# Ledger of designs, part 7: peptides against a protein of PDB entry 6NYY

Target 1, 212 residues: chain A of PDB entry 6NYY
Amino acid sequence: KHFEQAIERVIGGLEKKTQVLQPEEKKTVAYHEAGHAVAGWYLEHADPLLKVSIIPRGKGLGYAQYLPKEQYLYTKEQLLDRMCMTLGGRVSEEIFFGRITTGAQDDLRKVTQSAYAQIVQFGMNEKVGQISFDLPRQGDMVLEKPYSEATARLIDDEVRILINDAYKRTVALLTEKKADVEKVALLLLEKEVLDKNDMVELLGPRPFAEKS
Target 2, 212 residues: chain A of PDB entry 6NYY as posed
Amino acid sequence: KHFEQAIERVIGGLEKKTQVLQPEEKKTVAYHQAGHAVAGWYLEHADPLLKVSIIPRGKGLGYAQYLPKEQYLYTKEQLLDRMCMTLGGRVSEEIFFGRITTGAQDDLRKVTQSAYAQIVQFGMNEKVGQISFDLPRQGDMVLEKPYSEATARLIDDEVRILINDAYKRTVALLTEKKADVEKVALLLLEKEVLDKNDMVELLGPRPFAEKS

## One batch from the design tools (peptide; aimed at target 1 L61 G62 K110)

Design b1_p10_3_s3 (made by RFdiffusion4, then SolubleMPNN; from b1_p10_3, 4 letters changed)
Fold by OpenDDE base, seed 1:
Structure b1_p10_3_s3 (fold): chain B 212 residues (1-212), chain A 10 residues (1-10)
Amino acid sequence: as target 1 above (212 residues)
Amino acid sequence: SDQPINSGVP
């Protein structure tokens, strides 16, 4: 209990028990988090879901928590599935509400950062090639890019392609699993917090063997 | 530490 709470504080911050979401906002958050949860459940290379919550914590209105793997090397496939999982909230909002909210801002930032890292740090794009550049950190002097404006445009185009491919993959998945997203969202609205066991009861066992 | 996927507050 105390250890889990400590992890939750480190991960999500302090529960904002005073932050009462309006029912419609809470519904949006529930479907958003359900999108993350279901995407992570059905993507082979996603991390296993540990907990999903619509209780506001820190700067988040809800969260999905995954069990991190002790992994230092990531494949392109793993990074793609992680991107899809990260887009799951935005995609769920689009599928269920036909509208998008600001709730996906952090997700889109993470996806954008991952896409750029894959292309310009990890050399994972064939068009850009086997290159590796340090991305400027927030507050670093933007040193002159070690590549031309033509290469910059190519990078930007390939980032958009990669994100759009991940988005389309996520749309296809969550459209197929739409009923599962709704089950998770509805149960979230009732319980506010779901664990792995709740997800197993709703969806069945995760179709991928957990690498113990 | 894999940060949870948080729904951002505007």
Scores: peptide ipSAE 0.060, ipTM 0.767, DockQ to the pose 0.149
OpenDDE base, seeds 2, 3, 4, 5: peptide ipSAE 0.033, 0.054, 0.054, 0.042; ipTM 0.712, 0.755, 0.768, 0.726; seed 3 fails the geometry check

Design b1_p10_3_s4 (made by RFdiffusion4, then SolubleMPNN; from b1_p10_3, 3 letters changed)
Fold by OpenDDE base, seed 1:
Structure b1_p10_3_s4 (fold): chain B 212 residues (1-212), chain A 10 residues (1-10)
Amino acid sequence: as target 1 above (212 residues)
Amino acid sequence: SSMPLNSGVP
């Protein structure tokens, strides 16, 4: 309890029990978080879902909490599945509402950051090659990029390709699992918070062995 | 101000 609350506080901030969402916004949050939850459930290299909530907190209207793995090395496949999981909310909104909201801003920031890191820090793109450059931090003087404008354009194009591939993969997955996303969203609207056991009861056991 | 929907994906 205290440790979980501490993690929840670090991830989500303080619960804003006073922040009443409109029913339509609450519905949007439920389907958004259900998208994250279901994507993470059916992606092999995603972290196991621990908790999903539509209770507003200091920094978000909802959240999906995953069990962090003590992992220091990530594969390209792991990073892709994490990107897909992160896109799950946006994709769910598109599939169910035919519209997108500003709610995915932080997700898109994370996906963008991951895509750039894969290409320019981790050397994970064949066209850009085995390069590693520091990404400018927010507030650092943008020093001259150690590569040409042609390379900059190539990086930008390959980032878009990677994000679009992750997006398409997520659309395919959540379209296949559309009924599961609906079940999770509806149960979230009822319970406001789901744990791993609720997900197992609803969807069956996660199809991937938990790396203990 | 728009609030993000998710904060929990690492």
Scores: peptide ipSAE 0.205, ipTM 0.820, DockQ to the pose 0.684
OpenDDE base, seeds 2, 3, 4, 5: peptide ipSAE 0.203, 0.188, 0.199, 0.200; ipTM 0.822, 0.813, 0.819, 0.822; seeds 3, 4 fail the geometry check

Design b1_p10_4 (made by RFdiffusion4)
Pose (drawn by RFdiffusion4):
Structure b1_p10_4 (pose): chain A 212 residues (1-212), chain P 10 residues (1-10)
Amino acid sequence: as target 2 above (212 residues)
Amino acid sequence: SVKVHSNFEF
């Protein structure tokens, strides 16, 4: 048990128990984190889940703990299911509330950087073609693009097609599983953390083979 | 203000 609190501390950050939220804020954060939990539960190539918390941890109001699959060859489908898990947060607080918040900002930086990487860096697109470019990092102040402007116009169109296909796929997921999202978040308001075991108590066994 | 609702490893 003392080891599992260390794995979480290094990955997650400091865990602020006293930084309380308003009752209308905890209701939002629970529905946001349940989106990550339920969409990560029902997708095939998404990571196995360890723990979902609504307690503020670091630069965040909620926290999700995943077990990333050690694999060296990501396919096209294995990257869409990682995008459809990340976008699941905004989708759940949009189905239930209608109001979208600024809390999905770090969820959208991961979607954006995982879309340019498929199109620009890998060869995962038809319109751009099988062309690879050295994509700049965050600490790399980009001087000029290694391609034209009409190509940049072609890239940013395809990123919009890619994310809005990931968005629609997740809206079609958390409406079919709308009641299961509400089951998860109502326990998150009661018990501020959920292990894997009490998610099996809610949702039954996960319907995919998972190696632990 | 700006608040972040999630935190995790990708």

Design b1_p10_4_s1 (made by RFdiffusion4, then SolubleMPNN; from b1_p10_4, 7 letters changed)
Fold by OpenDDE base, seed 3:
Structure b1_p10_4_s1 (fold): chain B 212 residues (1-212), chain A 10 residues (1-10)
Amino acid sequence: as target 1 above (212 residues)
Amino acid sequence: MTKSYSNYAY
């Protein structure tokens, strides 16, 4: 108990018991986090889920905690599944509420950064080619791009395509698993926190062998 | 190491 609470504080910050969410907002958070959790459950290259919570912590209204693999080299497929898992919250909101919220801002930032890195740093896009440029860090003077405006437009287009492909993949997955997302969301609304065992009880064992 | 995916209120 104490160790888990310590980890939770490090990851999510202090529990904000004073932050009372309206019931509809809490419902939105539950379905958002359920989207992340279910996407992570059914994507082969996603990190294993450890915990999911709708208890506000720090600046977060909810969170899903995963056990990352110790990995130094990432494949395009692994990066795609991670993008899909990251989009799971937004997609869940769309599927269940027909509306989107600001709750996905950080997720979209991460997805955007990953997409640009894949195309501009890792050379993972066939149209752009096997190039590698440093992305400007926050605060770096945007020096002249080492590529033409035509290349810039191509990069922007291919980033959009990659994100849209990840989004569509996530929509397909969570639509197929819609009942599972709802089960997780409803149980979150009841228990506020779920662990891996709760997920196994609810959804069955994760279909991918945990690489020990 | 644990990775967290959070929904933030903006």
Scores: peptide ipSAE 0.039, ipTM 0.734, DockQ to the pose 0.182
OpenDDE base, seeds 1, 2, 4, 5: peptide ipSAE 0.037, 0.035, 0.036, 0.036; ipTM 0.714, 0.714, 0.719, 0.729

Design b1_p10_4_s2 (made by RFdiffusion4, then SolubleMPNN; from b1_p10_4, 7 letters changed)
Fold by OpenDDE base, seed 4:
Structure b1_p10_4_s2 (fold): chain B 212 residues (1-212), chain A 10 residues (1-10)
Amino acid sequence: as target 1 above (212 residues)
Amino acid sequence: ETKNYSNYSY
């Protein structure tokens, strides 16, 4: 308990018990986090879910916590599943509400960063090819790109394609698992916090063996 | 080490 709370503070910040969300906003957060949780549950290369919460912490209104695998090498497939899991919140909002919110900003940032890294750092795109460029870090002077404007356009296009593919994959998954997303969201609205055991009770055991 | 991979924020 104390250790978990310490981890939660490090990851999510301090609980903002004073932040009262409107019921509709709380519902949006619940379905958003349920989308992440369910996507992570049914994606092979997603990290195991530890906890999902709709209790506001720091700047976050809700969060899903995962146990990362100790790995240094990631496949393209693993990165795709991680992107899909990260898109789970946005996709859930679209499926259930037919609208999108600003709540996915951090998720979209992560997805965007991952997509660019895959294409320009990891050489994982066939059209761009086996290249690796350093991405400008925050605060780096915008140095001239080591590639042409045509290559820049190609990169931008392929990033959009990759993100859209991940999005479509996530839509397909969460549409298939729509009832599961609903179950998780409703239980979140009741309990505000779910753990792995709650997820097992709702959805059954995760279909992928946890690497011990 | 536990990581937060998703955070709903305004």
Scores: peptide ipSAE 0.124, ipTM 0.784, DockQ to the pose 0.135
OpenDDE base, seeds 1, 2, 3, 5: peptide ipSAE 0.089, 0.119, 0.048, 0.101; ipTM 0.780, 0.788, 0.713, 0.784; seed 3 fails the geometry check

Design b1_p10_4_s3 (made by RFdiffusion4, then SolubleMPNN; from b1_p10_4, 7 letters changed)
Fold by OpenDDE base, seed 4:
Structure b1_p10_4_s3 (fold): chain B 212 residues (1-212), chain A 10 residues (1-10)
Amino acid sequence: as target 1 above (212 residues)
Amino acid sequence: MIKNYSNYAY
């Protein structure tokens, strides 16, 4: 318990016990986090879910925590599944509410960064090719791009394609698992925090063997 | 290391 709380503080910040969400906002958060949780549950290369919470912490209204694999090398497929898991919240909002919120901003940032890295740094896009450029770091002077404007446009287009593909994959998954997302969301609204055991009780064992 | 991969924010 104390160790978990310490980890939670490091990752999510301090609990904002004073932050009272309106019921509709809390519902949105629950379905958002349920989307992440369920996507992570049914994606082979997603990290194992540890905890899902709709208790506000720091700047977040809810979060899903995962146990990352000790992994240094990532495949394109693994990165795609991670993108899908990250999009799970946004997709859940779309499926259940027919509207999107600002809540996915950090998720979209992560997805965007991943997509650019895949295309520009890892050479994982066939159209852009086997190239690797350093992405400007936050605070770096906007150096001239080491590629043409045509290449810049191509990169931008392929980033959008990659993100859209991940989004569509996530939509397909969470549509198939819509009932599971609902179960998780409803239980989150009741318990505010779910762990792996709660997920197993709701959804059954994760269909992918946890690599020990 | 435990990571938070998703955080609903304003």
Scores: peptide ipSAE 0.081, ipTM 0.771, DockQ to the pose 0.135
OpenDDE base, seeds 1, 2, 3, 5: peptide ipSAE 0.068, 0.073, 0.050, 0.067; ipTM 0.772, 0.774, 0.761, 0.771

Design b1_p10_4_s4 (made by RFdiffusion4, then SolubleMPNN; from b1_p10_4, 7 letters changed)
Fold by OpenDDE base, seed 2:
Structure b1_p10_4_s4 (fold): chain B 212 residues (1-212), chain A 10 residues (1-10)
Amino acid sequence: as target 1 above (212 residues)
Amino acid sequence: MEKSYSNYSY
């Protein structure tokens, strides 16, 4: 318990026990986090779900926590599934509410960063090719790009394509698993926190072996 | 163990 709380504090910050969300916002958060949880459950290369919570922590209204694989090398397929899992919240909101919220900002940032890294750092795009450039860090005065404006446009286009493909994949998955997302969301609204065992009880065993 | 997480942010 104390160790888990310490980890949760490091990941999510302090619990904002005093922050009471409006019921509709709490519902939105529940479905958002359920989207992450279910996407992670049914994506082969996603990290195993440890915990999902709709208790506000730090700047987050909810979170899904995963046990990362002890790996240093990532495949394109692994990165795609990670992007899909990260888009799960946004996609869930769209499927269930027909609208999107600002809640996915951090997720979209992560997805955007991953997509750019895949294309310009890891050479994982055929059109852009086997190139690797340093991405500007926040606060770096990027004076000049090491590539042409035409290449910049190509990169931007391919980033959008990659993100859109991940988005479509996530939409297809969560549409197929819509009932499971609903089950998880409803149980979150009841319990506020779910662990892996709750997910197994609700959805059955994860269809992919956990690589420890 | 490093933990990965996705946050619902506002």
Scores: peptide ipSAE 0.039, ipTM 0.733, DockQ to the pose 0.128
OpenDDE base, seeds 1, 3, 4, 5: peptide ipSAE 0.023, 0.045, 0.070, 0.036; ipTM 0.645, 0.761, 0.729, 0.713; seeds 1, 3, 4 fail the geometry check

Design b1_p10_5 (made by RFdiffusion4)
Pose (drawn by RFdiffusion4):
Structure b1_p10_5 (pose): chain A 212 residues (1-212), chain P 10 residues (1-10)
Amino acid sequence: as target 2 above (212 residues)
Amino acid sequence: SLAPMGAPAS
């Protein structure tokens, strides 16, 4: 047990128990984190989940703890299911509320960087072609693009097609499983954390083979 | 308006 609190501390950050939220904020954060939990539960190539919390941990209001699959070859489908998991947070607080918040900002930086990487860096696109470029990092102040402007116009169009196909795939997921999202978040308001076991108590066994 | 709710780990 003392080891599992260390794995979480290094990955997650400091865990602020006293930084309370308003009752209308905890209702939002729970529906946001349930989106990550339920979409990560029903997708095939998404990571196995360990723990979902609504307690503020570091630069965040909620926290999700995943077990990333150690694999060296990501396919096209294995990266869409990681995107459809990340976008699940905004989708759940949009189905239930209608209002979208600024809490999905770091969820959208991961989606954006995982879209440029498929198109620009890997060869996962038809319109751009099988062309690889050295994509700049965050600490790399980009001087000039290694390609034209009409190509940059072609890339940012395809990123919009890619994320809005990941968006629609997750809206079609958390409406079919709308009631299961509400089951999860109502326990998150009661018990501020959920292990894997009490998600099996809610949702039954996960319907995919998972290696632990 | 809220602060970030955190992102899944990679």

Design b1_p10_5_s1 (made by RFdiffusion4, then SolubleMPNN; from b1_p10_5, 5 letters changed)
Fold by OpenDDE base, seed 1:
Structure b1_p10_5_s1 (fold): chain B 212 residues (1-212), chain A 10 residues (1-10)
Amino acid sequence: as target 1 above (212 residues)
Amino acid sequence: SLPPFGALPE
């Protein structure tokens, strides 16, 4: 209990019990978080879902918490599935509401950062090749890029391709699992917080063996 | 600015 609460505080901050979402906003959050949860459930290389909540915490209106694996090395496939899971909220909003909200801003930032890192730090793109350079951190002097403007354009294009591929994969998955996303969203609106056991009861066992 | 949804654990 204390350890879980400590992790929740680190991830989400303090519960903003005073932040009352309008019913329509709460519905949007529920479907957004359900998208993350269901994407993570059906993606092999996604981290196992631990908890999903539509109770506002810190800067977030909802959150999905996953059990982090003590993993130091990530495959390209793992990074792709993590990107898809991260896009799950945005994709769910599109599927159910036919509109997108600002709620996915942090998700899109994370996806963008991951895509750039894969291409320019990890050498995971065949067109760009086996290149690795440091991405400018916030506050670092923008040193001259160690590559040409043509290479910069290529990187930007390949980042867009990677993100779009992850997006399309997520759309396909959550369209197939649309009924499951709705079940999770509706249950979130009732309970506000779901754990792994709630997800198992609702969706059945996760189709991938948990690496103990 | 509306706060973003969903803190995935970093």
Scores: peptide ipSAE 0.033, ipTM 0.723, DockQ to the pose 0.679
OpenDDE base, seeds 2, 3, 4, 5: peptide ipSAE 0.027, 0.029, 0.025, 0.021; ipTM 0.691, 0.699, 0.674, 0.629; seed 3 fails the geometry check

Design b1_p10_5_s2 (made by RFdiffusion4, then SolubleMPNN; from b1_p10_5, 7 letters changed)
Fold by OpenDDE base, seed 3:
Structure b1_p10_5_s2 (fold): chain B 212 residues (1-212), chain A 10 residues (1-10)
Amino acid sequence: as target 1 above (212 residues)
Amino acid sequence: DLPSFGALPE
């Protein structure tokens, strides 16, 4: 309990007791978080879900917490599934509400950063090739790129393709599992916080063995 | 900055 609370504080910050969400906003958050949770449940290379909450913390209106693996090397497939899980909230909003909110801003930032890293740092794109460049950090002067403008355009195009592929994969998954997303969202609206056991009761055991 | 809905571990 204390360890979980400590992690929650680090990830979500302090509970803002003062932010009263309107019922419609709370519903949006519940379906958003349910999208993350269900995507993580059914993606092989996603980290196992520990907790999902629609209680506002810090700047977040909700969160899904996962148990990270002590891993130093990531495959392209693992990075893709992580991207899909990260897109799960946005995709859930689209499937259930037919609208896009600002709530996915941080998710989209993470997905964008991951996509660029895969292409320009890890050499995981065949068109761009076996290159590795440091991405400008926030606040660093954009030094002259060590590649041409044509290469820059190619990178931008391939990043967009990668993100779109992850998005389509997530749409397909959550459309197939739409009833499960709704079950999780409805239970979130009732309990506000779900753990792994709640998910097992709703969805059955996770199809993938927890790699110890 | 507008609030976001989900914090996944970075």
Scores: peptide ipSAE 0.115, ipTM 0.795, DockQ to the pose 0.613
OpenDDE base, seeds 1, 2, 4, 5: peptide ipSAE 0.095, 0.094, 0.033, 0.100; ipTM 0.772, 0.784, 0.716, 0.779

Design b1_p10_5_s3 (made by RFdiffusion4, then SolubleMPNN; from b1_p10_5, 6 letters changed)
Fold by OpenDDE base, seed 4:
Structure b1_p10_5_s3 (fold): chain B 212 residues (1-212), chain A 10 residues (1-10)
Amino acid sequence: as target 1 above (212 residues)
Amino acid sequence: SLPSFGALPE
């Protein structure tokens, strides 16, 4: 308990007990977080869910916590499943509400960053090829890109393709698991916080062996 | 860092 709370404070910040969400906003957050949780549950290469919460912390309205694997090497498949998990909130909002909110802004930023990194740092795109260059950091002088404008366009196109593929994969998954997303969301609205055991009780055991 | 989701727009 104390260790989990310490991790929660480090990751989520302090509980902002003062932020009262409107019921519809709280519902949106619940389904958003349920989307992340369920995507992470059913994606083989996603990190195992530890906790999901709709209690606002810091700047976040909700969060899902996963047990990070201490790994230094990531496969393309692992990065894709991580992108899908990260898109799970946005996809859940689309599936259940037919609308999108600003709640996924940080998720989309992370997905965008991951997609660019895969293509321009890790050489994981066949069309762009085996290239690796540093992405401009915020505040770095925009060094002249070591590639043509045509290559820049290709990169931008392939990034969009990769994100769209991850999005479609997530839509397919969460559509298949729509009832599970709803179960998790409804239970979140009731309990505000779910752990791995709650998820096992609700969904059954995670179909992938936990790599200890 | 575990991703927090549902960040409020600044």
Scores: peptide ipSAE 0.174, ipTM 0.800, DockQ to the pose 0.214
OpenDDE base, seeds 1, 2, 3, 5: peptide ipSAE 0.145, 0.157, 0.161, 0.129; ipTM 0.768, 0.809, 0.796, 0.791

Design b1_p10_5_s4 (made by RFdiffusion4, then SolubleMPNN; from b1_p10_5, 7 letters changed)
Fold by OpenDDE base, seed 5:
Structure b1_p10_5_s4 (fold): chain B 212 residues (1-212), chain A 10 residues (1-10)
Amino acid sequence: as target 1 above (212 residues)
Amino acid sequence: DLPSFGALPD
């Protein structure tokens, strides 16, 4: 209990029980978090879902908590599935509401950072090639890029392609699993917090065996 | 800063 609360505090911050969301906003959060949860459930390389909540914490209006694997090496496929899971909230909003909100800002930031890192740090893009450059950190002087403007444009193009591919993959997945997203969202609106057992009861066992 | 949804692993 204390350990779980500590993890929850680190991930989500302090519960803001006083933050009353409007019903429409709460519904948006529920479907957004359901999108993350369902994407993570059906993506092979996503971390197992532990908890999903629509109770506001810190700066977050909801959260999905996963069991992190002690992993030092990530494959391109694993990073793609993580990107798809991260896009799950935005995609769910689009599928169910036909509109997008500012709620996905942090998700999009993470996806953008991951995409750039894959291309310019990890050498995971065939067109850009086996290169590794340090990304400018916030507050670092914009050092001259060690590559040409043509390479910069190529990087930008390939980042966009990668993000769009992840987005399309997520759209395909959550469209296929639309009924599952709705089930999770509706149950979230009822219970506000779901655990792994709730997800198993609702969706069945996760198709991918948890690698112990 | 506007509230965001979902704390995903960094």
Scores: peptide ipSAE 0.117, ipTM 0.796, DockQ to the pose 0.558
OpenDDE base, seeds 1, 2, 3, 4: peptide ipSAE 0.084, 0.093, 0.099, 0.093; ipTM 0.770, 0.769, 0.780, 0.764

Design b1_p10_6 (made by RFdiffusion4)
Pose (drawn by RFdiffusion4):
Structure b1_p10_6 (pose): chain A 212 residues (1-212), chain P 10 residues (1-10)
Amino acid sequence: as target 2 above (212 residues)
Amino acid sequence: SDASLKMGPL
């Protein structure tokens, strides 16, 4: 047990128990984190989940703990299911509330960087073609693009097509599973953390083979 | 790869 609190501390950050939220804020954060939990539960190539919390941990209001699959060859489908898991947060607080918050900002930075990487860096697109470019990092102040402007116009169009296909795939997921999202978040308001076991108590066994 | 997801401020 003392080891599992260390794995979580290194990955997650400091866990602020006293930084309380308003009752209308905890209701939002729970529906946000349930989106990450339920969409990560029903998708095939998404990571196995360890723990979901609504307690503030580091630069965040909620926290989700995943077990990333050690694999060296990501396919096209294995990257979409990672995107459809990350976009699941905004989708759940949009189905239930209608209001979208600024809490999904770091969820969208990961979707954006995982879209440019498929199109620009890998060869995962038809319109741009099988062309690889050295994509700049965050600490790399980009001087000029290694391609034209009409190509940049072609890239940012395809990123919009890619994310809005990941968005619609997840809206079609958390409406079919709308009642299961509400089951999860109502326990998150009661018990501020959920292990894997009490998610099996809610949702039954996960319907995919998972190696542990 | 990432082992976590967080929600930002409101």

Design b1_p10_6_s1 (made by RFdiffusion4, then SolubleMPNN; from b1_p10_6, 6 letters changed)
Fold by OpenDDE base, seed 4:
Structure b1_p10_6_s1 (fold): chain B 212 residues (1-212), chain A 10 residues (1-10)
Amino acid sequence: as target 1 above (212 residues)
Amino acid sequence: MSASSTIGEL
C-alpha cells in the first residue's frame, strides 16, 4: 500500500481530489484507460498491467500502470506492442465514441518519439536503413541534419507508416476485444480503480506468462 | 514503471 502509493505519486503525480469531471468526461477517461489496460493485457510484449485508475492525478485524468520488465534490449516487435498499448486509449475513444479527444496528447508524444527513435536511432526501418543519429533534444542547436532532405522526407513518411501500422494493429485488437474493453470501462466507472486481480476476474488470466 | 495517462490539461 504505502509503496504503491509512493510509486503512484512518482508516476501520476499528486491525486487531485478536487478535480470533478463531468460524467461524459469521466466516461471518456474510463474507456480511454480501459483501452490501455486491455491492449496491455493482450499484447505479448506489453508490460504487465499493475493498476488502472480514473482518479485524477496531477495533469492525468486517469492512468494505467504497468510493471516494467528489467529489460535493456528491446526488439522491434516489443517496441511495436508498446506503441500499440500506448495507442490503446485513443483507439478505445475512436471505437466507442466515434470521436477523439485531447486526452491522448502524451500518448501520441510517446508514440511519436518511439517511432522516430526506431527509425533514426535504432536502424529498425528497412527503407531508411542501418542509420543511427541523435534526435535533437529540446534546446540543442539544431545542427544540420546529417542526411538529405529526401532522407528527411523518407523518415517522416516511414514514421507515419509505423505509427499508422501500430494504430491499425491496436484497432484490430481492441475491436476483437471490444466486449472486454467495455467490461473494464464499466467496472472502472463503478470502482474508479482496478488492479490485476480485477482484470483476471473480468478477462481471465493474462494469456502471456509474466516473466518472473 | 511505465504509465499511460489521459491528459486533461493542455
Scores: peptide ipSAE 0.293, ipTM 0.863, DockQ to the pose 0.558
OpenDDE base, seeds 1, 2, 3, 5: peptide ipSAE 0.219, 0.289, 0.282, 0.282; ipTM 0.830, 0.860, 0.861, 0.859

